Peptides against a protein of PDB entry 6TME. Designs and how they scored, part 255

Target 1, 324 residues: chain A of PDB entry 6TME
Amino acid sequence: NRLKRAYIALQAWKKAFYSDPFNTAANWVGPDVCSYKGVFCAPALDDPSVLVVAGIDLNHADIAGYLPPELGLLTDVALFHVNSNRFCGVIPKSLSKLTLMYEFDVSNNRFVGPFPTVALSWPSLKFLDIRYNDFEGKLPPEIFDKDLDAIFLNNNRFESTIPETIGKSTASVVTFAHNKFSGCIPKTIGQMKNLNEIVFIGNNLSGCLPNEIGSLNNVTVFDASSNGFVGSLPSTLSGLANVEQMDFSYNKFTGFVTDNICKLPKLSNFTFSYNFFNGEAQSCVPGSSQEKQFDDTSNCLQNRPNQKSAKECLPVVSRPVDCS
Target 2, 324 residues: chain A of PDB entry 6TME as posed
Amino acid sequence: NRLKRAYIALQAWKKAFYSDPFNTAANWVGPDVCSYKGVFCAPALDDPSVLVVAGIDLNHADIFGYLPPELGLLTDVALFHVNSNRFCGVIPKSLSKLTLMYEFDVSNNRFVGPFPTVALSWPSLKFLDIRYNDFEGKLPPEIFDKDLDAIFLNNNRFESTIPETIGKSTASVVTFAHNKFSGCIPKTIGQMKNLNEIVFIGNNLSGCLPNEIGSLNNVTVFDASSNGFVGSLPSTLSGLANVEQMDFSYNKFTGFVTDNICKLPKLSNFTFSYNFFNGEAQSCVPGSSQEKQFDDTSNCLQNRPNQKSAKECLPVVSRPVDCS

## One batch from the design tools (peptide; made by RFdiffusion4, then SolubleMPNN)

Design b2_p24_8_s2 (from b2_p24_8, 19 letters changed)
Fold by OpenDDE base, seed 5:
Structure b2_p24_8_s2 (fold): chain B 324 residues (1-324), chain A 24 residues (1-24)
Amino acid sequence: as target 1 above (324 residues)
Amino acid sequence: SSSEEEKRFEELKEKALARLKAKE
């Protein structure tokens, strides 16, 4: 039966543990897998009279080991949460058999290899968290074709460009932070109809910001800090009616920071420090508002404290990148 | 700091999970 298969899978997994400091799997003995710590059973969707393993939660167990292929026998699992462990190796392709996968969280582990393409095989996947691992290589464009609500990719080793398919994503939150992504932000970004939070911090992104960012009406958090962006801020940013947190710090932006940006109605924090801006509206000056916080540190602004020297500014400001 | 960023990402995760729950 299904529970027998689950037993085989879970015992294989226990055998794949190198260390279990909290003895989480100590009670993983015998056929009653529903009593196992971190294993949750529920009535099967196709037959409510049958009990199946529907969820795994081993969060914060500090378990060292790997995911054996026998985990593919857990065909009824919809929730797989194993964050904050020390699992290593690759995500086994046998997990393609877990067709009910809804939430997959392997964050804060030691997984390696390319993007786990098995995640693309799950038709009902809504939540994908693979952050804080050592995944590498290209992000498959197909990830954004999926009807995901959340995609956490931060703190990995992903490289190459961000796929143009990003505009097809239905995700409310996407994190690219602390990878090796390069190239420009795709113009298709403006088509992300459900986007609330997007974080690009700490990559090798470059070029001009696309004007289409201004179409992200539902965005509350936009962080593009610590990249290589150039040119002026798009005037279309005035369209970010719901943005609360905006960070463009540690880039190579030039030009003038306008009232239309700094007076955004929901803006709470706007950081544009460590760039080469040569002017700002009065509404952008730190302390100009009680409801908003600004940081204009280390730019090329006149009559402001903590700015770059003329020697540092002149070569960049005198040759602004034309984004038109 | 790294700890501050980690906290920020956790908050984003919590918000995402809350939204997901609300849609169920």
Scores: peptide ipSAE 0.546, ipTM 0.924, DockQ to the pose 0.850
Fold by OpenDDE base, seed 3:
Structure b2_p24_8_s2 (fold): chain B 324 residues (1-324), chain A 24 residues (1-24)
Amino acid sequence: as target 1 above (324 residues)
Amino acid sequence: SSSEEEKRFEELKEKALARLKAKE
């Protein structure tokens, strides 16, 4: 009965294909769904004697089409990977029936609409990748209440502020890059106890960086480039004992880049170019270390190459934003 | 630059998946 339901779902999906250039679904014929290309069966968790559809992998199939509601019949699916296709429309609400969902990857498609809230209904979800789509609107705060390990949101059309619930997240990696997020980074960010990598590239974020960033002891990658951040870098950044890659380029930062930041023990690459910094410690100078790479291009630094003109610097440097 | 950035994201994805696998 479970495989029969899977057959109905998969045949409905095949009918929803507008184009299958690699003929991926050519063998999607007959009741033996476990032989279908990209369909993977396994013994059911509740009954090992029963074979069920446990995974879908259609990555890089370049399939054009949509996800029909009948996919909700695939109730045993734990792995759903359909990246690098041309699927359009919305994620069906019927997928709420897939209560075993563990990894959901719909990246590199043409999905539209608001955040797929159906993802919030999956109690066991650990991996969510919806990057490189056209999802829009607000990010639901509840996403960070989930016990997710990875959240990839980059290259979409998400707006509004980053939810303060981010501090509740157990995720090791979160990408916000290339959206339309605005406002400040929440102070609660320092409570992300499992965070290893976080990327804010190319948004409309602004304000001062919260001091609480310095509490991210496990972070190895912190990229806040291409935003509207202002003020000085928090002195508490000296607490990032494991940071390897740090990027603050293309912002409106001012002040002095200190030794305490540039001498971080695991720091390998620190980019702070295209800001309004008016000073840097000797340890921050590009070429000062063979173990660390720095970029101080296009700031307001004296006696350094490729800096902004005095005319451009003076109006900003003379009116520093006080973040205290 | 865009292609390089995409590669970086893929690396992050692979690292995340590896961590998940290690927890299984």
Scores: peptide ipSAE 0.533, ipTM 0.920, DockQ to the pose 0.849
Fold by OpenDDE base, seed 2:
Structure b2_p24_8_s2 (fold): chain B 324 residues (1-324), chain A 24 residues (1-24)
Amino acid sequence: as target 1 above (324 residues)
Amino acid sequence: SSSEEEKRFEELKEKALARLKAKE
């Protein structure tokens, strides 16, 4: 009996709660698991006459506890949303039995350990949100081989380079922000044909931006701020026909910011402050457009306010990195 | 600020979920 298995799982989970401030699990009593707060039942896909637990939603419950291995008994769960809690420990490997997993959201918790590789075992996974946790180590390259629509990795402790497999990703949104990723952005990034938003904020990324970024025709948000990128902005950025928000601030970029970038047709906000740019086109000047916002603060620009001193600029500008 | 970024990420999440629903 599927509901009996669900009962075992949910009761084990209730026992794994250290704190339930809103008494979310107060009604988690008895065999009628479909009446449990945050538990949602639906007809089974293989037998419509059978009712199964299809979803969990414990978002914003502030529950402290851990995920017990018995959760693997919830084999019919397709939606698992437990964000904004205080769950700790690791994601149980037993969740590999949840072969219908479609949306997995464990964001804003206290999970630790390596990337939850169990997520790679789910054949139908479309949405993965593990942001705002303490996951660490390397990002498995296989994550981008999955047919995911959304991948949220931000605000964790991930290290190493971004896998080259990123180009295989079908995701519309990927966040890397506020981790410890290092190295260059892979050239394969240009192959992300469905990409709409990508965020690299606050990592240890370095090197030159790959020219292939310009192939991201569907991207509306590109944020690479607060890294260690060097060299000039790729001329191919003129290909970003749909970019609306672009941020390259707080890097070590040099060279000239061109008209071709600042005149992008959908560009609404372009921030390139806190770099070492030594020139900009007139179209890039803040206030030059009513439709577009620019920030050129703290560069090496002549005749602009709030720029770096010559002493700060000369050592960097005189030694431009050749990205060719 | 951190709060502004959090809001930004929530917006991205909402957009992603909306796109996902549109594909269903």
Scores: peptide ipSAE 0.537, ipTM 0.921, DockQ to the pose 0.850
Fold by OpenDDE base, seed 1:
Structure b2_p24_8_s2 (fold): chain B 324 residues (1-324), chain A 24 residues (1-24)
Amino acid sequence: as target 1 above (324 residues)
Amino acid sequence: SSSEEEKRFEELKEKALARLKAKE
């Protein structure tokens, strides 16, 4: 009996709670699991006459505890939302049995360990949010082979390079922000056909930006701020016909910020502050447009306010990195 | 700020979820 298995799983989970400040699991008593707060039942996909646990929503419950292996008994769960809790430990490998998993949100918790590879076992997964945890180690390249729509990885402890498989991703949004990723952005990035938003903020990424970024025709948000990127901005960025928000601040970029970039048709905000740019087109000057906002602070620009000193600029500007 | 950035990520999440629902 599926509901009986669900009962076992949910009771095991309740026992795994260290603290339940809002008494969310207070009514988790008895065999009627469909009445449990945060538990949602629906007709089974294979048999509409059978009621199964199809979803869990414990968002913002501030529950402290861990995920016991018995959760693997919830084989009909497609929606698993437990964000903004205090769950710790690792994601149980037993969750591989949840073959209907569609949306998995464990964000804003205290999970640790390597990337939860169990997520790779779910054939129907479309939404993965593991942000604001303590996951560490390498990002499996296989994550981008999945037919995901959204991948949130930000605010973890991931290391190593961004996998070249990123170009295979069908995701519309990917966040890498606030990890320990290093190396270059793969040239394959331009192959992300469905990409709308990508965020690299606050990593250890370096090297030149790949020219292939200009192939991201659907991107509306591109944020590569707070890294170690060098060289000039790719001229191919003029191809970002739909970009609205672009941020290259807090890097080591050099060269000239061109008119073709600043005149992008949908551009609303372009921040290139805290770099070593030595020139900018008039269209890039803050205040030059009422429709666009620019920030050129702390560069090596002449006749602009709030720039770096000659002493700071000269060693970098005199030795430009050739990205060609 | 960190709070502003968090809000930004929430907005991205909401947009992503909305897109997902629209495809269903």
Scores: peptide ipSAE 0.544, ipTM 0.922, DockQ to the pose 0.855

Design b2_p24_8_s4 (from b2_p24_8, 19 letters changed)
Fold by OpenDDE base, seed 3:
Structure b2_p24_8_s4 (fold): chain B 324 residues (1-324), chain A 24 residues (1-24)
Amino acid sequence: as target 1 above (324 residues)
Amino acid sequence: SEEEELKRFEELKEKALKRLEAKR
């Protein structure tokens, strides 16, 4: 009996709670699991006459505890949302049995360990949110081989390089922000045909931006701020016909910010502050447009306010990195 | 700011979920 298995799983989970401030699991009593707060039943896909546990929603419950292996008994769960809790430990490998997993949200918890590779075992997964945890180590290249729509990895402890397989991703949104990623952005990034938003904020990324970024025709948000990027902005950025928000601030970029970038047709905000740019087109000057907002603060620009000193600029500007 | 980033990420999440729902 599927509901009996679900009962076993949910009771094991209740026992794994250290604290339930809102008494969310107070009604988790008895075999009628479909009445449990945060538990949602639906007709089984293989037999519509049978009810199964299809979803879990414990968002914002502030529950402290861990995920016990018995959760693997919830084989019919497609939606698993447990964000904004205080769950700790690792994601159980037993969750590999949840072959219908479609949306997995464990964001804003206290999970630790390597990337939860169990997520790679879910053939139907479309939404993965593991942000605001303490996951560490390398990002498995296989994550981008999956037909995911959304991948939220920000605010973790991931390190190493971004996998070259990123170009295979069908995701519309990917967040790498606030990790420890290093190396260059792979040239394969331009192959992300469905990409709308990508965020690299606050990593240890370096090198030149690949020219292939200009192939991201559907991107509306591109944020590469707070990294170690060098060289000039690729001229191919003029191809970002749909970009609305672009941020290159807090890097080591040099060269000239061109009209072709600042005049992008849908550009709303372009921040390139805290770099070593030595020139900008008039169209890039803050206040030059009512429709666009620019920030050129703390560069090496002449006749602009709040720029770096000549002493700070000269060593960097005189030795530009050639990205060609 | 951190608060602004939090809001931004939430917006991205909401947008992504809406896209996903539209594909169902």
Scores: peptide ipSAE 0.551, ipTM 0.931, DockQ to the pose 0.856
Fold by OpenDDE base, seed 5:
Structure b2_p24_8_s4 (fold): chain B 324 residues (1-324), chain A 24 residues (1-24)
Amino acid sequence: as target 1 above (324 residues)
Amino acid sequence: SEEEELKRFEELKEKALKRLEAKR
């Protein structure tokens, strides 16, 4: 039966533990898997009279080990939360058998290898959190073809361009932060109809920001700090009617920070420090508003404190990148 | 700071989970 298969899987997993400092799996004994700590049972979707393992929650257990192939026997699992452990190795391909997977959280572990493509096989997946691992290589473009609500990729070793398919994503939040992503932000980004928060912090992204960013009407957080972006800020940013937190700091932006950006109706924090901006509207000046916080530090602005020297500014400001 | 970023990402996660719960 299904619980017998679950027993086999869970016992194989227990055997794959190298360290269990909180003795989380101490009670993982006997056939009654529904009593196991961190294991949650529910009536099966196809037969309410049958009890199945529907969820795993081992968050913050600090368990060292790996995910054995036998986990593929947990075919009824919809919720898999194992963050803040020390699991290593790769995500087993046998998890493709978990066709009910809805939330997959393996964040803050020691997983390695390429993007876990098994996640692409789950037809009902809505939440994917693989942040704070050592996943590497290219991000498969197919990830954005999925009907995901949340995609957390930050703090890994991904090294590729951002796929053009990003515009197809239905996700409300996507984090790319602290990877090795390179190239330009795709123009298709403006097609992300459900986007609320997007974070690009600390990558190797470059080029001009696409004008299509201004089409992100529902975005409340846009953070592109600590990259290699060049050119002027798109004038279309005036279309970000709901943006609250905006950060372009630590880039190579030039030009003028316009009034239309700084007067965005929901804007509460706008950081554009550590760039090469050579002008700003009065509405962008820190202290000009009690409702908005601005940071214009370390630019090429005249009559402002804490700016770059003329020597630093001249080579960049005199040769602005044309994004047209 | 790294600590501030950690907190920020946790907040984003919390918001995302709340949105998912609301859709259930």
Scores: peptide ipSAE 0.574, ipTM 0.936, DockQ to the pose 0.855
Fold by OpenDDE base, seed 1:
Parts: structure tokens; C-alpha cells; sequence
Structure b2_p24_8_s4 (fold): chain B 324 residues (1-324), chain A 24 residues (1-24)
């Protein structure tokens, strides 16, 4: 009996709670699991006459505890949302049995360990949110081979390089922000055909931006701020026909910020502050447009306010990095 | 600011979920 298995799983989970400040699991008593707060039942996909646990929503419950292996008995769960809790430990490998998993949100918890590779075993997964945890180690390249629509990885402890497989991703949004990623952005990034938003904020990324970024014609948000990028901005950025928000601040970029970039048709905000740019087109000057906002603060620009000193600029500007 | 970033990430999540729902 599927509901009996669900009962075993949910009771094991309740036992794994260290603290339930809002008494969310107070009504988790008895065999009628479909009445449990945060538990949602639906007709089974394989047999509409059978009722199964199809979803879990414990968002914002502030529950402290861990995920016991018995959760693997929830084989009919397609939606698993447990964000904004205090769950700790690792994601159980037993969750591989949840073959219907469609949305998995464990964000804003205290999970540790390597990337939860069990997520790679779910054939129908479309939404993955593991942000605001303590996951560490390498990002598996296989994550981008999956038909995911959204991948949120930000605010973890991931390290190493971004996999070259990123170009295979079908995701519309990917967040890498606030990790320890290093190396260059893969040139394959331009192959992300469905990409709308990508965020690299606050990593240890370096090297030149790949020219292939200009192929991301559907991207509306591109944020590469707070990294170690060098060289000039790719001229191919003129191809970002739909970009609305672009941020390259807090890097080591040099060269000239061109008119073709600043005149992008959908551009609303373009921040390139805290770099070593030595020139900008008039269209890039803050205040030059009523429709666009620019920030050119703390560069090596002439005749602009709030720029770096010649002493700070000269060593960098005199040694331009050739990205060609 | 950190608070502003948090808000931005939430907005991105919301947009993503809406897109996902639209594809169903």
C-alpha cells in the first residue's frame, strides 16, 4: 500500500525533527497522511483510482532536523519543497526511488556534503534549488546534461571549474553566485539556447570573457560581478539583443567600453564599475540616457568623477591582456 | 547589498517557477 509506505516515511521524518517551532507536524498522527499539514495527495499517474502522496510543502517552517532514509518510501512525490528550514546532514541516496521528482527545493537549509548526486537520477526533474546551503566540492558535469529549466546553486561552497557541459543545458536560469568556482567561463556557454538569466557573482572566476557570450540572444540578465575577469569586453556582446541587466563590476577588465554595448536595445542597467577601463563611449556615460542607468565608478577613465588614481591604473592599463 | 541580492534571487526563482508552470 502506497499510503502505508508514506505513513512510515512521514513518521520517520517526524521523529527526525529536533525542533518544530510552529508545530507543523502536530497533526502528523494516524494513517491518514493526506490530512497531514504540508502533505498533498493526488491520484496516482499509473492508476487514477489510487490516492498517493504527490507533494510535500514545508516551506518556511523553521524545522530543525535531518532527512531520514525512509523518505525514499515516498515514491510518488513529484514536488518536494522544504526551503527555509534548518534541516542538516546530507540528502539521502534513498531519494533515488522518487522517480517522479519534478521540483526539488531544499534551499535555505543547513545541508552539507558534496553535490547531491541523487538529483541526477531523477529523469523528470525540471526545477532544482539547492541554494543557501553548505554543499561543497565539484559540480558534476552531468547536471547540465539534464533537461532542467532552472538550476539554483548560489550561496554554497562549490569549488573547481564550471563544467564545459554548461552549453548543453536547457535551463532558462542558472545561478553560480557566491561559491568558490574558479577558472574561465567555458566557451560552450554560447550554446545555452534557452538561457534567460545567468549569475556568476562573487566567485573566483578569471580569464577573458568568451566571445560566445554574444550568442546568448535571449539572455535578459547577465551578472559576472565580483570575480577576477581580465581583458576587454568582447565586441560580440553587441549580440545581446534582449539583455536588460548587465553587471561586470568588481573585476579587472581593461580597454574601452564601446557604443555597441551601451546602446543595446533592451539594456536598462549596465554596471561596469570597479575595473580598469580606460575609455568609454558617450553612450556609456551615466546620465547620458533617461532610459538606461550606467555606473562607471572606480575605473581609469579620463574626465570622469570617482576614478582610480594614475598610480593605481598605470600598472594595469600599461599591461593590457590580449584576449584574442 | 546582501538584502538586495537576496531579493533579486527570489525574483529569479519566481520567474523561473512561472515559466515552468506555463510549460505545463
Amino acid sequence: as target 1 above (324 residues)
Amino acid sequence: SEEEELKRFEELKEKALKRLEAKR
Scores: peptide ipSAE 0.573, ipTM 0.935, DockQ to the pose 0.847
Fold by OpenDDE base, seed 2:
Structure b2_p24_8_s4 (fold): chain B 324 residues (1-324), chain A 24 residues (1-24)
Amino acid sequence: as target 1 above (324 residues)
Amino acid sequence: SEEEELKRFEELKEKALKRLEAKR
């Protein structure tokens, strides 16, 4: 009996709650699990006459606790949304039994440990949100081999380099922001055919931006701010025909910001402040366009306000990194 | 700001979910 298994799982989970401020699980009594708050039933895919637990939504419940291994009994769950709680510990390996998992959202919790590799075992997973946790270690390259549409990794403790397999990703959005990623952005990034938004904010990424970024024709948001990138902006960025928001601020970029970048047809906001750019085209000057917003603050530009001193600029500008 | 960034991430999430729904 599938509902009986679900009952066992949900009761085990209730016992794993340390705090339930909103009494979300107060009605989690008795065998009728489909009446439980935050539990959603639907006809089973293999037998429409059988009702199963297909979804969990405990978003914003502020529940403190952990995920017990008995959750692996929820084998019919396709939607698992438990964001904005205070769940701690690790994601149970027993969740590998949830082979119908489609959306997995554990964001805004207190989960720890390595990347939850159980997510790699779900063949139908399309949405993965593990942001705002304490996951650590390396990002498994296999994550980008999966047919995911969305991958949210931001605000964790991930380290190491971004896997080269990123180019295989079918995701429309990927967030790396506020981790400890290091190294270069892989050249394979240009192969991300479905990419719309990518965010690298606040990592330890370095090196030159790969020219292949210019192949990201569907990108509307590209944010690489607050890293250690060096060299000039790739001329191939002129290929970003759909980019609307672009941020390269708080890096160590040098060289000239060209017309080809600033005149991108869909560009609405381009921030390249807090770098070491020594020149910009007239089209890049803040206030030059009514339709576009630019920020050139704290560079090495001549005849512009709020620039770095010659003392700060000269050591960097005189020794530009050659990305060729 | 951190608050503005949080809002941006929520917007990205909402967009992603809408895309998923459209594919269903």
Scores: peptide ipSAE 0.579, ipTM 0.937, DockQ to the pose 0.861

